Peptides against a protein of PDB entry 3EFO. Designs and how they scored, part 101

Target 1, 262 residues: chain A of PDB entry 3EFO
Amino acid sequence: SQLADLYKSCETDALINFFAKSAFKAVLHQPLKVIREILVNQTAHMLACYRKNCASPSAASQLILPDSMKVLPVYMNCLLKNCVLLSRPEISTDERAYQRQLVMTMGVADSQLFFYPQLLPIHTLDVKSTMLPAAVRCSESRLSEEGIFLLANGLHMFLWLGVSSPPELIQGIFNVPSFAHINTDMTLLPEVGNPYSQQLRMIMGIIQQKRPYSMKLTIVKQREQPEMVFRQFLVEDKGLYGGSSYVDFLCCVHKEICQLLN

## One batch from the design tools (peptide; made by RFdiffusion4, then SolubleMPNN)

Design b2_p11_6_s1 (from b2_p11_6, 6 letters changed)
Fold by OpenDDE base, seed 1:
Structure b2_p11_6_s1 (fold): chain B 262 residues (1-262), chain A 11 residues (1-11)
Amino acid sequence: as target 1 above (262 residues)
Amino acid sequence: TSYHAIDMSKL
């Protein structure tokens, strides 16, 4: 059907770019609550239409996502949790204005990375491989106390270290004997020169390529105060300022879809 | 068309 072809041709990254710019324009003349409701409704309507007209019959307890929109809900939740759309006094007007202007000028690839960061398990690096490690979902549940993770969203880069990170990797990256000796005030990795350090630097370089902004590196130790900033980029978790987890958002969307189809 | 199904009862 023509409708099925439409869904097949849809690209989530393009949709999110469109919805973000539309919403961020609307904040100038509409209440934030209304904007958020519109975004949720649009998501539910698109998915309800697909389920009704394109999908095979399924149980009511199932949330059906077309392949082209399999990650639409997670990106939509990230958009809804952006500071521009949050009604929290803790968020300054300047910060909202800044991020609004940034997103308004972003291309599809930039906005995709901005809303959903890359989170890479650096502790699993194969120094002989030219391939990037497979990204993990942006949730605390995917972190490991024994792990080292690199997070990037096009504006910021974080190197997160678990409290039980392997000393040999710490030595390889920082040229210090232990986790306790890592200086988190550093914004650059030292030139250690071993294969692991070189591989990590290469990965960081690849991530930085074709990005419009130079990402500043922040080194984060697990359980230290600065980890709170890092955790804000674990976008599938509950937000600091009351945003829903991805799971909670899925439940919300599913409920809306069911209401539309009943 | 291929689609993904999430069992919401298991969440």
Scores: peptide ipSAE 0.474, ipTM 0.926, DockQ to the pose 0.903
Fold by OpenDDE base, seed 4:
Parts: C-alpha cells; sequence; structure tokens
Structure b2_p11_6_s1 (fold): chain B 262 residues (1-262), chain A 11 residues (1-11)
C-alpha cells in the first residue's frame, strides 16, 4: 500500500533529527511537559497507524514496529531524556542552551550519534583487523567488569575500564601495571607504541573522523565517582534525572498504542 | 510487510 511504502521510506535517524529540532525549537514557547507529551503521542500515533493499516494482525501484547522504525522508540526515549527536555533544577540553563544550540545545527548523522552513543567493546579488539568492533547497546547490562569500552557521542569520548580489566590490556594502553595505576586525569592516551595501543588510537581516530567537533577523551574507572558521568550516556538505562529506561518507555508507548487502537 | 514484533509480556 501507499502507506506501507511511506513507512518503508522513513528513516529513524531523519525522524529523530526532525523531532529533536522541532522539540528544541518548541522549548522556547511551550512547557516541557507538553513537548514531551507531544513526542510520545506522535510516536504512538505513527506506530498505531502502522499497526492498523500496514501490519498483519497480531496479539495485543505485541509491539509492532516497521523495519524502518525498529529503533525509533529507543531514539525517541533518548530525545526525551535529553537535558534540554528535562525540567530538572540540577541541569543548568547554560547546559540546556548549549545542547539545544548544538542539536539545532546537527545533521542527521550527527544527531543520531548524539542521542544514541556508539559503545565499543575494545577489549575484544583484533589488532590485525582494520574493522571496528561491533557496537553494543548503551546499557550497563552490556558492560563487564573484565571489559574495556569506548563510548562516543560526537561530543564526548569515554574510555571505560572495568575493575577487573585485563592487566595486559591496561599495560598495553596505559603502560602501567594495573588498574589502580591508571591516571584518570589524562585526556590523551600515551603513545605506548605496541600494536594494541596503535589499534586503539586508530579506532579513536576513525570515530573522530567526519565529526564536526573534537571529542575530548575522558578516562573512566569503574566504581569511581566520575563513572556516574559516563553512566548518563548509557541511554537505555534509567536516567539520572528521571528519564525512563528503554524498556519502560516501550511499555509506555505500547500502552498508548493500545489505547489508540481500542 | 516486514516488521519487528516485541512481546511486551516478556518485558
Amino acid sequence: as target 1 above (262 residues)
Amino acid sequence: TSYHAIDMSKL
């Protein structure tokens, strides 16, 4: 059907870019609560329309997503959890203004990465491969105490180290004997010169490539205070400032869809 | 029509 074709032609990244810019424009003249409600409503309406008109009949307990929008809910939740749309006193007006202006000028690819960071398990690096490791979902559940992860959202880059990170990798990256010896005040990795270090640096370079802003590197050790900043970028988890987890958001969207279709 | 179905009862 024509409608089905329309959904097939929709790209989540473009939609999120549009919704983000629309919402971030609206914050100047509409209450944040209203903006959030509109975004959720729009999401539910789009998906309800698809289910009604394009999808095969399915059980009411199922959330049906067209392929083109399979990740729309997660990105929408990320948008809703952005500081610009949160009315929390802990978030400064300056920070909101800054991020608002950044997003207002972002292209589709930039905004996609901004709202949903790339999280790479670099402890799995093959030093002989030129390929980036496969990104994992931005959730604590995908981290491991034995792992080392690189996170990037186009503005920030984090190197997260589990408390049980392999000493050989720590030595390879930082040229120190153990996790305890890692200096988290550094914003640049040392040029150790071994293949692993070089590969990591190359990966970081690739991630930085074609990004409009230079990403500052933050070294994060698990269970240290600065990890809390890193955790904010695990966007599928419950937000620090009241945002829902991805799972909770899915439930919310599903309920609204059901209400629309009943 | 290709789509993804999430069983919400399992969440």
Scores: peptide ipSAE 0.465, ipTM 0.924, DockQ to the pose 0.910
Fold by OpenDDE base, seed 3:
Structure b2_p11_6_s1 (fold): chain B 262 residues (1-262), chain A 11 residues (1-11)
Amino acid sequence: as target 1 above (262 residues)
Amino acid sequence: TSYHAIDMSKL
């Protein structure tokens, strides 16, 4: 059907880019609450239409997503949780203005990475392999106290260190004997020169590649104050300022779809 | 048409 073909042609990254720019333009003329409602409504209507006209019959308890929109909900939730669309007094006008302008100029690839960061378990690196570690979902549940993770969203880069990070990796990356000795004020990794350090630097270089902005590196220790900033990029979790988890958002969207189809 | 189904009862 014509509709089925339309959904097949839809790309989530392009849609999110469009919705983000549209919403961020609308903030100048519309209340944030209205904008958020429109975004949720648009998401629900698109998916309801698909379920009604394109999908095979399924149980009402199931959320049906076309293949092309498999990750639409998670990205939409990330958009909704962006500081530009939040009405929190803790968020400065300058920060909102800055991020708004950034996104308004972003291409599809840039906005995709911006809204949903890459989170890489670098503690799993095999120094004999040239392959990048597989990204994990941006949730605290995917972190481990024994792990070391690199997070990047095209603007910021974080190296997160679990409290029980392996001393040998700490030594390999920072040339210090333990977690406690890591200086979190450092914005550049030392050139230790061992294979692990070299591989990490290579990965960082690959992540930085083709990004329009140079990402400042922030070293983050688990359970220290700066980790709070890092946690804001775990976009599938509940937001600090009242944003929904991905699971909560899925439930919200599903309920709205059901309402539209009943 | 390929689609993905999420069982909302498990969330």
Scores: peptide ipSAE 0.486, ipTM 0.929, DockQ to the pose 0.924
Fold by OpenDDE base, seed 5:
Structure b2_p11_6_s1 (fold): chain B 262 residues (1-262), chain A 11 residues (1-11)
Amino acid sequence: as target 1 above (262 residues)
Amino acid sequence: TSYHAIDMSKL
């Protein structure tokens, strides 16, 4: 069917880019509440239409996503949780304006990474491999007190260290004996010269490659104050300023789809 | 048509 072909041709990254730019343009003349409602409604309608016209019959308890939109909900939630679309007094007008202008100029690949960061478990790094470690979901549930994670969204880069991160890795990265000795004020990793340090630097280089902006590195220790900034990029979790978790958003979308189909 | 199903009863 024409509809089936349409859904096959859709790409979530392009769609999110379109929705983001459309929404961020609308901010100038529409209330934020209305914009958010439109985005949710559009998401629900697209998925409801697919379920009705393209999908095989499934249990009502299931949320059915076309393959091309399997990650649409998570990215849509990230868009909805962006400071530009949040009507919270804690968010400055300047921050909204800044983020808006950034996204309005982003290509598809840039906006994809911007809304959903890459979170890499650095503590699992194989120094003999040239491959990047597999990214994990951007949630606190995927972090470990024993882990070290690199997060990047095309604008910012964070190196997060668990309170129980291995001393040998700390020494490998920072050339210091323990977690306590790590200086979080540094914006550059020391050139320690060991294989682990070299591999990490290589990974950082790959992440930085083909990005329009140079990402500043922020070193974050777990349970220190700057970790709060880092946690804002764990986009599948509940947002600091009232944004829903991914799970909550899925429930919301599912409920709305059911309402549209009943 | 390929699709992904999320069982909402398990969330």
Scores: peptide ipSAE 0.478, ipTM 0.926, DockQ to the pose 0.941

Design b2_p11_6_s2 (from b2_p11_6, 5 letters changed)
Fold by OpenDDE base, seed 1:
Structure b2_p11_6_s2 (fold): chain B 262 residues (1-262), chain A 11 residues (1-11)
Amino acid sequence: as target 1 above (262 residues)
Amino acid sequence: TSHHSIDMSSL
């Protein structure tokens, strides 16, 4: 069908870029509440239309997504949770203006990474492999106290260390004997020169080379105060400023779709 | 038509 072809032609990354820029433009002349409602409504309507006209009959408990939009909900939730669209007094006008300006200038690939960061389990690195580790979902549930993770969103880079991260890896990366000795004020990794250090530096380099902005490195220790900032980039979790988890958002979208089809 | 299905009852 013509509609089916239309959905096949839609790329989620392009859609998110469009929605983001449209919403961020609208902030100048519409209430934030209205903008958020429009975004949710548009998402629900698109998916309801697909379910009604393009999808095979399924149980009401099923959320049906076209393949081209399988990740649309998670990205939409990330957009809705962005500080530009939140009416919180804790968020300064300057921060809102900054984030707005950044997104308004982003290409499709940039906005995709910005809204949904890459989270890489670097504690599993094979120093003999030239391949990047597979990214994991951006949720606390994917972290481990024994792990070391690299997070990048195109603007910032974080190296997160679990409280029980392997001492040998700490030594390999930082040339210090233990977790406690890691200086989190550092913005550059030392050139230790071992294979693991070199591999990590290579990965960081590859990530940086693909992005137009230089990403500042922040080293984060689990359970220290700066971890709170890091956790805001775990976009599938609940946001600090009232944003929903991915699961909660899925439930919300599903409910709205059902209402539209009833 | 290929689609992705999420069972919302499991969430």
Scores: peptide ipSAE 0.452, ipTM 0.924, DockQ to the pose 0.928
Fold by OpenDDE base, seed 3:
Structure b2_p11_6_s2 (fold): chain B 262 residues (1-262), chain A 11 residues (1-11)
Amino acid sequence: as target 1 above (262 residues)
Amino acid sequence: TSHHSIDMSSL
C-alpha cells in the first residue's frame, strides 16, 4: 500500500532531526508543556496510524513498530528529556540557549549522536582486532564495576571507570598502579605506548572523525561526584530532572496509542 | 510488512 511504502521510506534519524529543530523553534513562542505534549502526540499518532493501516492484528498488549521506526521512541524520549524542553530551575538559561543553538545547526548524523550517545565497553577490547567494540545501550544496567566504558555524543567524551576496574587495564591506559591513582583532572590520555593504549586512542580518534566539534575528554571514576554528570548521558534511564526512562516512555506511548485506537 | 513487536506486559 501507499501508506506502507511511506513508512518504509521513513528514516528515524531524519525525523528526530526535524522534530528537534521544530520543537526548538517552537520554544520561542509556545509553552514547554505544550511542545512536549505535541511531540508525544505526534509519536503516538504515527504509530497508531501504522498499527491501524499497515500492521497485522495483534494483542492489545503489544506495541507495534515499523522497522524504520524501531528506535523512534527512544530518540523521541531523549529529545523530550533535553534541557531545552525541560522547565527545571537547575538548568541554566545559558545552557538551554547553548544547546538550542547547537541542535538548530546540526545535520541528521550529528543530532542522532547527540540525542543518543555511543557507549562502548572498552574493557572488552581485543588488541588484535581493528573493529570497534559494539556499543551498548545507554543505561546504568549495562555498566559494571569491573568495566571501563567510553561515551561520546559528538560534543563530549567520557571515559568511565568502574571501582573494580582491572588494575592491568588501568596500568595500560594511565600507567598508574590502581584506580585510586587515576587523575580525573586530565583531559588527555597519556601516551603509554602499549597495544591496549594505542587501540583505545585509535578508537577515540575514529569517534572524533567527521564530527564538527572537538570532543573534550572527561575521565570519570565511579562513585565520585563527576559521575553525576556522566549519568545524565545514560539516556535510557530516568532523568535527574524529571525525564522518564525509556521503559516509562514506551508505556506512555502505548497507552496513548490504545486510546487513539479504542 | 515487517515490524517489531514489544510485549508491554514484559516491561
Scores: peptide ipSAE 0.450, ipTM 0.924, DockQ to the pose 0.924
Fold by OpenDDE base, seed 5:
Structure b2_p11_6_s2 (fold): chain B 262 residues (1-262), chain A 11 residues (1-11)
Amino acid sequence: as target 1 above (262 residues)
Amino acid sequence: TSHHSIDMSSL
């Protein structure tokens, strides 16, 4: 059907770019509340239409997504949680203006990474492999106290270290004997020269090469103050400034779809 | 039509 073909032709990254730029343009002349409502409604309407016209019958408890929009809800939630669309007084007008201007000039790939960061389990690196580790979902639930994770969103890069990170990895990355000895004020990793350090640097290089902006590295220790900043990029979790978790957003979208189809 | 299904009852 023409509708099925339409959904097949859509890609989440392109849609998010479109929605982001449209919304960020609209903030100049429409209330934030209205913009957020429009985005949610558009999401629900698209998915409701698919369920009605393109999907086989399924249980009402099921949220049905076309393959092209498989991750649309998570990205949409990230967009809705962006400071530009949040009306919280804790967010400065300058920050909103800055991020608005950034996104307005971003390509599809840039905006995708910006809204949903890459979170890589560095502690699982195979030094014999040239492949990037598989990214994990951007949630605290995917972190471990024993783990080391690299997060990148095209503008910022974070190296997060669990309190129980393996000393051998710490030694490999930082050339220090323990977690306590890591200096979080550094913005560059030392040239340690071992395979693990080299592999990590290679990964960081690959990530950087694909991005138009130089990402400053921030080293974050678990349970230290800078971790709060890092946690803001765990976009599937509940936002610090009133944004929903991914799960909560899915429930919201599902509810609206059901209302549209009833 | 290929689709992804999420069981909302499990959430």
Scores: peptide ipSAE 0.448, ipTM 0.923, DockQ to the pose 0.936
Fold by OpenDDE base, seed 4:
Formats: C-alpha cells, sequence, structure tokens
Structure b2_p11_6_s2 (fold): chain B 262 residues (1-262), chain A 11 residues (1-11)
C-alpha cells in the first residue's frame, strides 16, 4: 500500500529533526505541557496508524514498530527529556535558549547524535583494528565498573572510567599507575605515545570529524560528583531532571496506541 | 511487512 511505502521511506533521524525543530519553535508560543503532549500523541498516532493499516494482526501486548521507526520511541523520549522541553526550575533560561538555538540549526545527522549520543566501550579497543568499537545503548546498565567508555553527542565528549578500570589501560591512556591518580581536570588526553593511546586519540578524532562544533573532553570517574553530568547523557535512563526511562516511555506509547485502536 | 515487535508484557 502507499501507506506502507510511506512508512518504509520514513527515517527516524529526519523525523526527530523535524519534531525537535517544530517543538522548539513551538516553545515560544505554547505551554511545554502541550508541546510534550503533542509529541507523544503524534508518536502514538503514527504508530497506531501503522499497526492498523500496515502491520499484520498481532497481540495487543505487542508494540509494533515499522523498521524505519524502530528507534523512533527512544529518540522521541530523548527529545521529550531535553532541557528545552522540561519545565524544571533548575534549568536556566539561558541553557534552554542555548540548546534551542543549537538544535534549530542542526542538520539531521547532528540532531540524531545530539539526542542520542554515541557510547563506545573503549576498554574493548583492538589496537590493530581501524574500526570503531560498536556503540552500546546509552544506559547505566551498559556500563561496567571495569570499563572505560567514550560518550559523544556532537557538543560534548566524555571519557568515563569505571572504578575498577584496568590499570594497564589507565597507564596506557593517562600514563598514571591507577584510577586514583587520574586528573579529571584535564580536558585533553596526554600524548603517551603507545598504540592504545594513539588509537584512542584517533577514535576521538574520527568522532570529531564532520561535527560543526569542537567537543570538549571531560574525564569522568565513576562515583565522583561529576559523574552526574555524564549520567544525564545516558538517555535511556531516567534523567536527573525527570522524564521517563525508555522502557517507561514505551509503555506510555503502547498504552496510548491501544487507546487509539480500541 | 517487516516490523519490529516488542513484547510489552516483558517490560
Amino acid sequence: as target 1 above (262 residues)
Amino acid sequence: TSHHSIDMSSL
């Protein structure tokens, strides 16, 4: 059907870019609550329409997503959890304005990365490989105390270190003997010169490539206060300033879809 | 039609 073809042609990244810009424009004229409701409703309506018209019959307990929109809910949740759309007094007007302006000028690729960061397990690097490590889902559940992770969203870059990060990797990256010796005030990695360090730097360079803004590096130790900032970018989790986890959002969307179809 | 299905009862 033409409708099925439409869904096949839709790309989540483009949709999210559109929704983000539309929502962020609407912030100037509409209450945040209304904007959030509209976004959720639009999500539910699109998916309900697909289920009704394009998908094979399935159990009501199933959430059916077209392949082109398989990650729409997670991105939509990220959008909903963005500071621009949150009515939290802890978020300054300036910060909201800044992020709003940034997103309003972002292309599809930029906004995709902005809303859903890349989270790379650096501790798994093969120094002989030119391939980037496979990104993991942006959730605390995907971190490990023994791991080292690089997170990037096009604006910020974080190097997160588990409390039990391998001393060998710490030595390789920072040229210090242990986790405790890492200086988190550094915004640049030292040029240690070993293959691991070089590869990490290369990866960081690749991530920085074609991004319109230079990403400042923040080194984050697990269980230290600055980790809270990092955790804000674990977008599938519940945020510091509220918003649903990805799972909770899925449940919400599913419920709304069911309501639309009953 | 290719689609992704999530069993919501498992969440």
Scores: peptide ipSAE 0.440, ipTM 0.921, DockQ to the pose 0.924

Design b2_p11_6_s3 (from b2_p11_6, 4 letters changed)
Fold by OpenDDE base, seed 1:
Structure b2_p11_6_s3 (fold): chain B 262 residues (1-262), chain A 11 residues (1-11)
Amino acid sequence: as target 1 above (262 residues)
Amino acid sequence: TSHHVIDMSSL
């Protein structure tokens, strides 16, 4: 069917870029509440239409996503949780304006990474491999106290260290004897010169080379105050300023789809 | 048509 072909031709990254720019333009003329409702409604309608016209009959408890939109809900939730679309007094007008302008100038690849960061388990690096570690989902549930993770969203880079990070890796990366000795005020990793350090630097370099903006490195220790900032980039979790978790958003979308199809 | 199914009862 023509509809089936349409869904096959749709790419989530392009859609999110479009929705983001459209929403951020609309902020100048429409209430934030209305904009958020429109975005949710559009998501639900697209998926409801697919279920009705393109998918085989399924149980009401199932959420059916076309392959081309399998990650649309998670990206949409990230968009909805962006400070530009939130009416929280804790978010300054300047910050909202800054984020709006950033996204308005982003290409498809830039906005994709911006809304859903790469989270890489650095503690699993194979120094003999030239392959980048596989990214994990951006949730606290994917972190480990024994782990070291690199997060990048095209604008910022974070190196998160668990409280029980291996001392050998700490020594390898920072040339200090323990977690406690790591200086979180540094914005550059030392050139330690060992294979692990070189591999990490290579990975960071590759990530940076693919992006138009220079990403500042922030070192974050688990359970220290700056970790709260880092956790805002774990986009599948519940947001600090009233945003839903990915799971909660899925439930919301599913409910709306069911209502549309009843 | 290929699609992904999420069982909402498991969430």
Scores: peptide ipSAE 0.484, ipTM 0.929, DockQ to the pose 0.893
Fold by OpenDDE base, seed 4:
Structure b2_p11_6_s3 (fold): chain B 262 residues (1-262), chain A 11 residues (1-11)
Amino acid sequence: as target 1 above (262 residues)
Amino acid sequence: TSHHVIDMSSL
């Protein structure tokens, strides 16, 4: 059907870019609550329409997503959880204005990365490989106390270190003997010169490549206060300033879809 | 039709 073809051709990244810009424009003249409701409603309607017209009948307990929109809910939730739309008092007006303006000028690729960061398990690096590590889902559940992770969203870059990060990797990256010796005030990795350090720097360079803004590096130790900033970018989790987890949002969307189809 | 299915009962 023409409708099925439409869903096949629809890319989530383009949709999110559109929704983000539309929503962020609407912030100027519509209540945030209304904007959020519209976004959720649009999400539910699109998916309900697909289920009704394009998908085979399935159990009511199932959420059916077209392949092209398999990550639409997670991105939509990220959008809804953005400071511009949450408008929490803890976030300054200037910050909201800044992020709003940034997104308004972002291309599809930029906004995709902005709303859903890359989270790379650096502790799994193969120094002989030119391939980037496979990204993991942006959730605390995917972190490991023994792991080292690089997070990037096009504006910020974080190197997160588990409390039990391997000393050999710490030595390789920072040229210090232990986790405790890592200086989190640094914004640049030392040029240690070993293969692991070089590989990490190369990866960081690749991530920075073709991004319109230079990402400042922040070193984050697990269980230290600055980790809270990092955790805000674990977008599938419940945010510090509110907003649903990905799971909660899925439930919300599913419920609304069911209501639309009943 | 290829689609992704999430069992909401598992969440």
Scores: peptide ipSAE 0.470, ipTM 0.926, DockQ to the pose 0.885
Fold by OpenDDE base, seed 5:
Structure b2_p11_6_s3 (fold): chain B 262 residues (1-262), chain A 11 residues (1-11)
Amino acid sequence: as target 1 above (262 residues)
Amino acid sequence: TSHHVIDMSSL
């Protein structure tokens, strides 16, 4: 059907870019609450239409997404959790204005990465492989005290270290004997010269490629104060300033879809 | 039509 073809041709990254720019333009003329409601409503309507017209009958407990939109909900939630669309007084007007202007000029690839960061398990690196490690979901549940993770969103880069990170990896990356010796004031990794260090630097370079801005590196130790900033980029978790977790958002969307179809 | 299914009962 023509409708099915439409959904097949849809790309989530393009949609989120469109929705983001539309919403961020609307911020100047409409209440934030209304904008958020419109975004959720549009999401629910698109998915309800698909379920009604393009999907085979399924259990009411199932959320059915076209393949082209399988990650639409998570990106939409990220958009809704962006400071530009949050009405929390803790968020400064300057920060809202800054991020608004940034996104308004972003291409599809840039906005995708901006709203949903790459989170890479660096502790799993195979020095014999030139391939990037597979990204994990941006949630605290995917972190481990024994792990080291690199997070990047096109503007910021974080190297997060668990309290029980392997000393051999710490030495490989920082040329220090232990977690306690890592200086978190560093914005550049030392050129240690071992294969692990070289591979990490290569990965960082690849991530930086084709990005319009040079990402500043922040070293983050688990359970230290700067970790709170890092956790704000774990976008599938509950937001610090009232944003929903991905799971909660899925439930919300599912509920609205059911209401539309009843 | 290919689609992705999330079982909401498992959440």
Scores: peptide ipSAE 0.480, ipTM 0.928, DockQ to the pose 0.918
Fold by OpenDDE base, seed 3:
Structure b2_p11_6_s3 (fold): chain B 262 residues (1-262), chain A 11 residues (1-11)
Amino acid sequence: as target 1 above (262 residues)
Amino acid sequence: TSHHVIDMSSL
């Protein structure tokens, strides 16, 4: 059908870019509450239309997503949780203005990475492979106390270390004997010169390629104060400033779809 | 038409 073809041709990354810029433009003349409601409503309407016109009948407990929009809800939730669209006093006007300006100039690829970061399990690196490790979902549930993870969103880069990170990897990356000896004030990794260190540096280089901004590296130890900043980029989790988890957002969208189709 | 199904009862 014509409508089915339309949904098949949709690109989530382009949609998110469009919605982000539209919402951030609207901030200048519309209340934040209204903008958030519109975004949720648009998401629900698109998916309700698909269920009604393009999908076979299914149980009411099921949320049906076209393949082209498989990740639309998670990206939409990330947009809704952005500081520009939040009315929390803890978020400065300067920070909102800064991020608004950044996103307004972002291309499709940049905004996609900005809203949903890459989270890479560095502790699983194969030093013989030239391929990047497969990214994991941006949630605390995917972290491990024994793991080391690299997070990047096009603006920031974090190296997160679990409290039980392998000493051999710590030695390989930082040239220190233990987790306790890692200096988190550094913004550059030392040139240790072993294959693991070289591979990590290569990965960081690849991530930095074709990005319009130079990403500053922040070293983060699990259970230390700076980890709280890092956790804000675990976008599928509940936000510190009132944003929903991805699961909660799915429930919200599903409920609204059901209401539209009833 | 290929689609992804999420069982909301499992969440």
Scores: peptide ipSAE 0.486, ipTM 0.929, DockQ to the pose 0.892

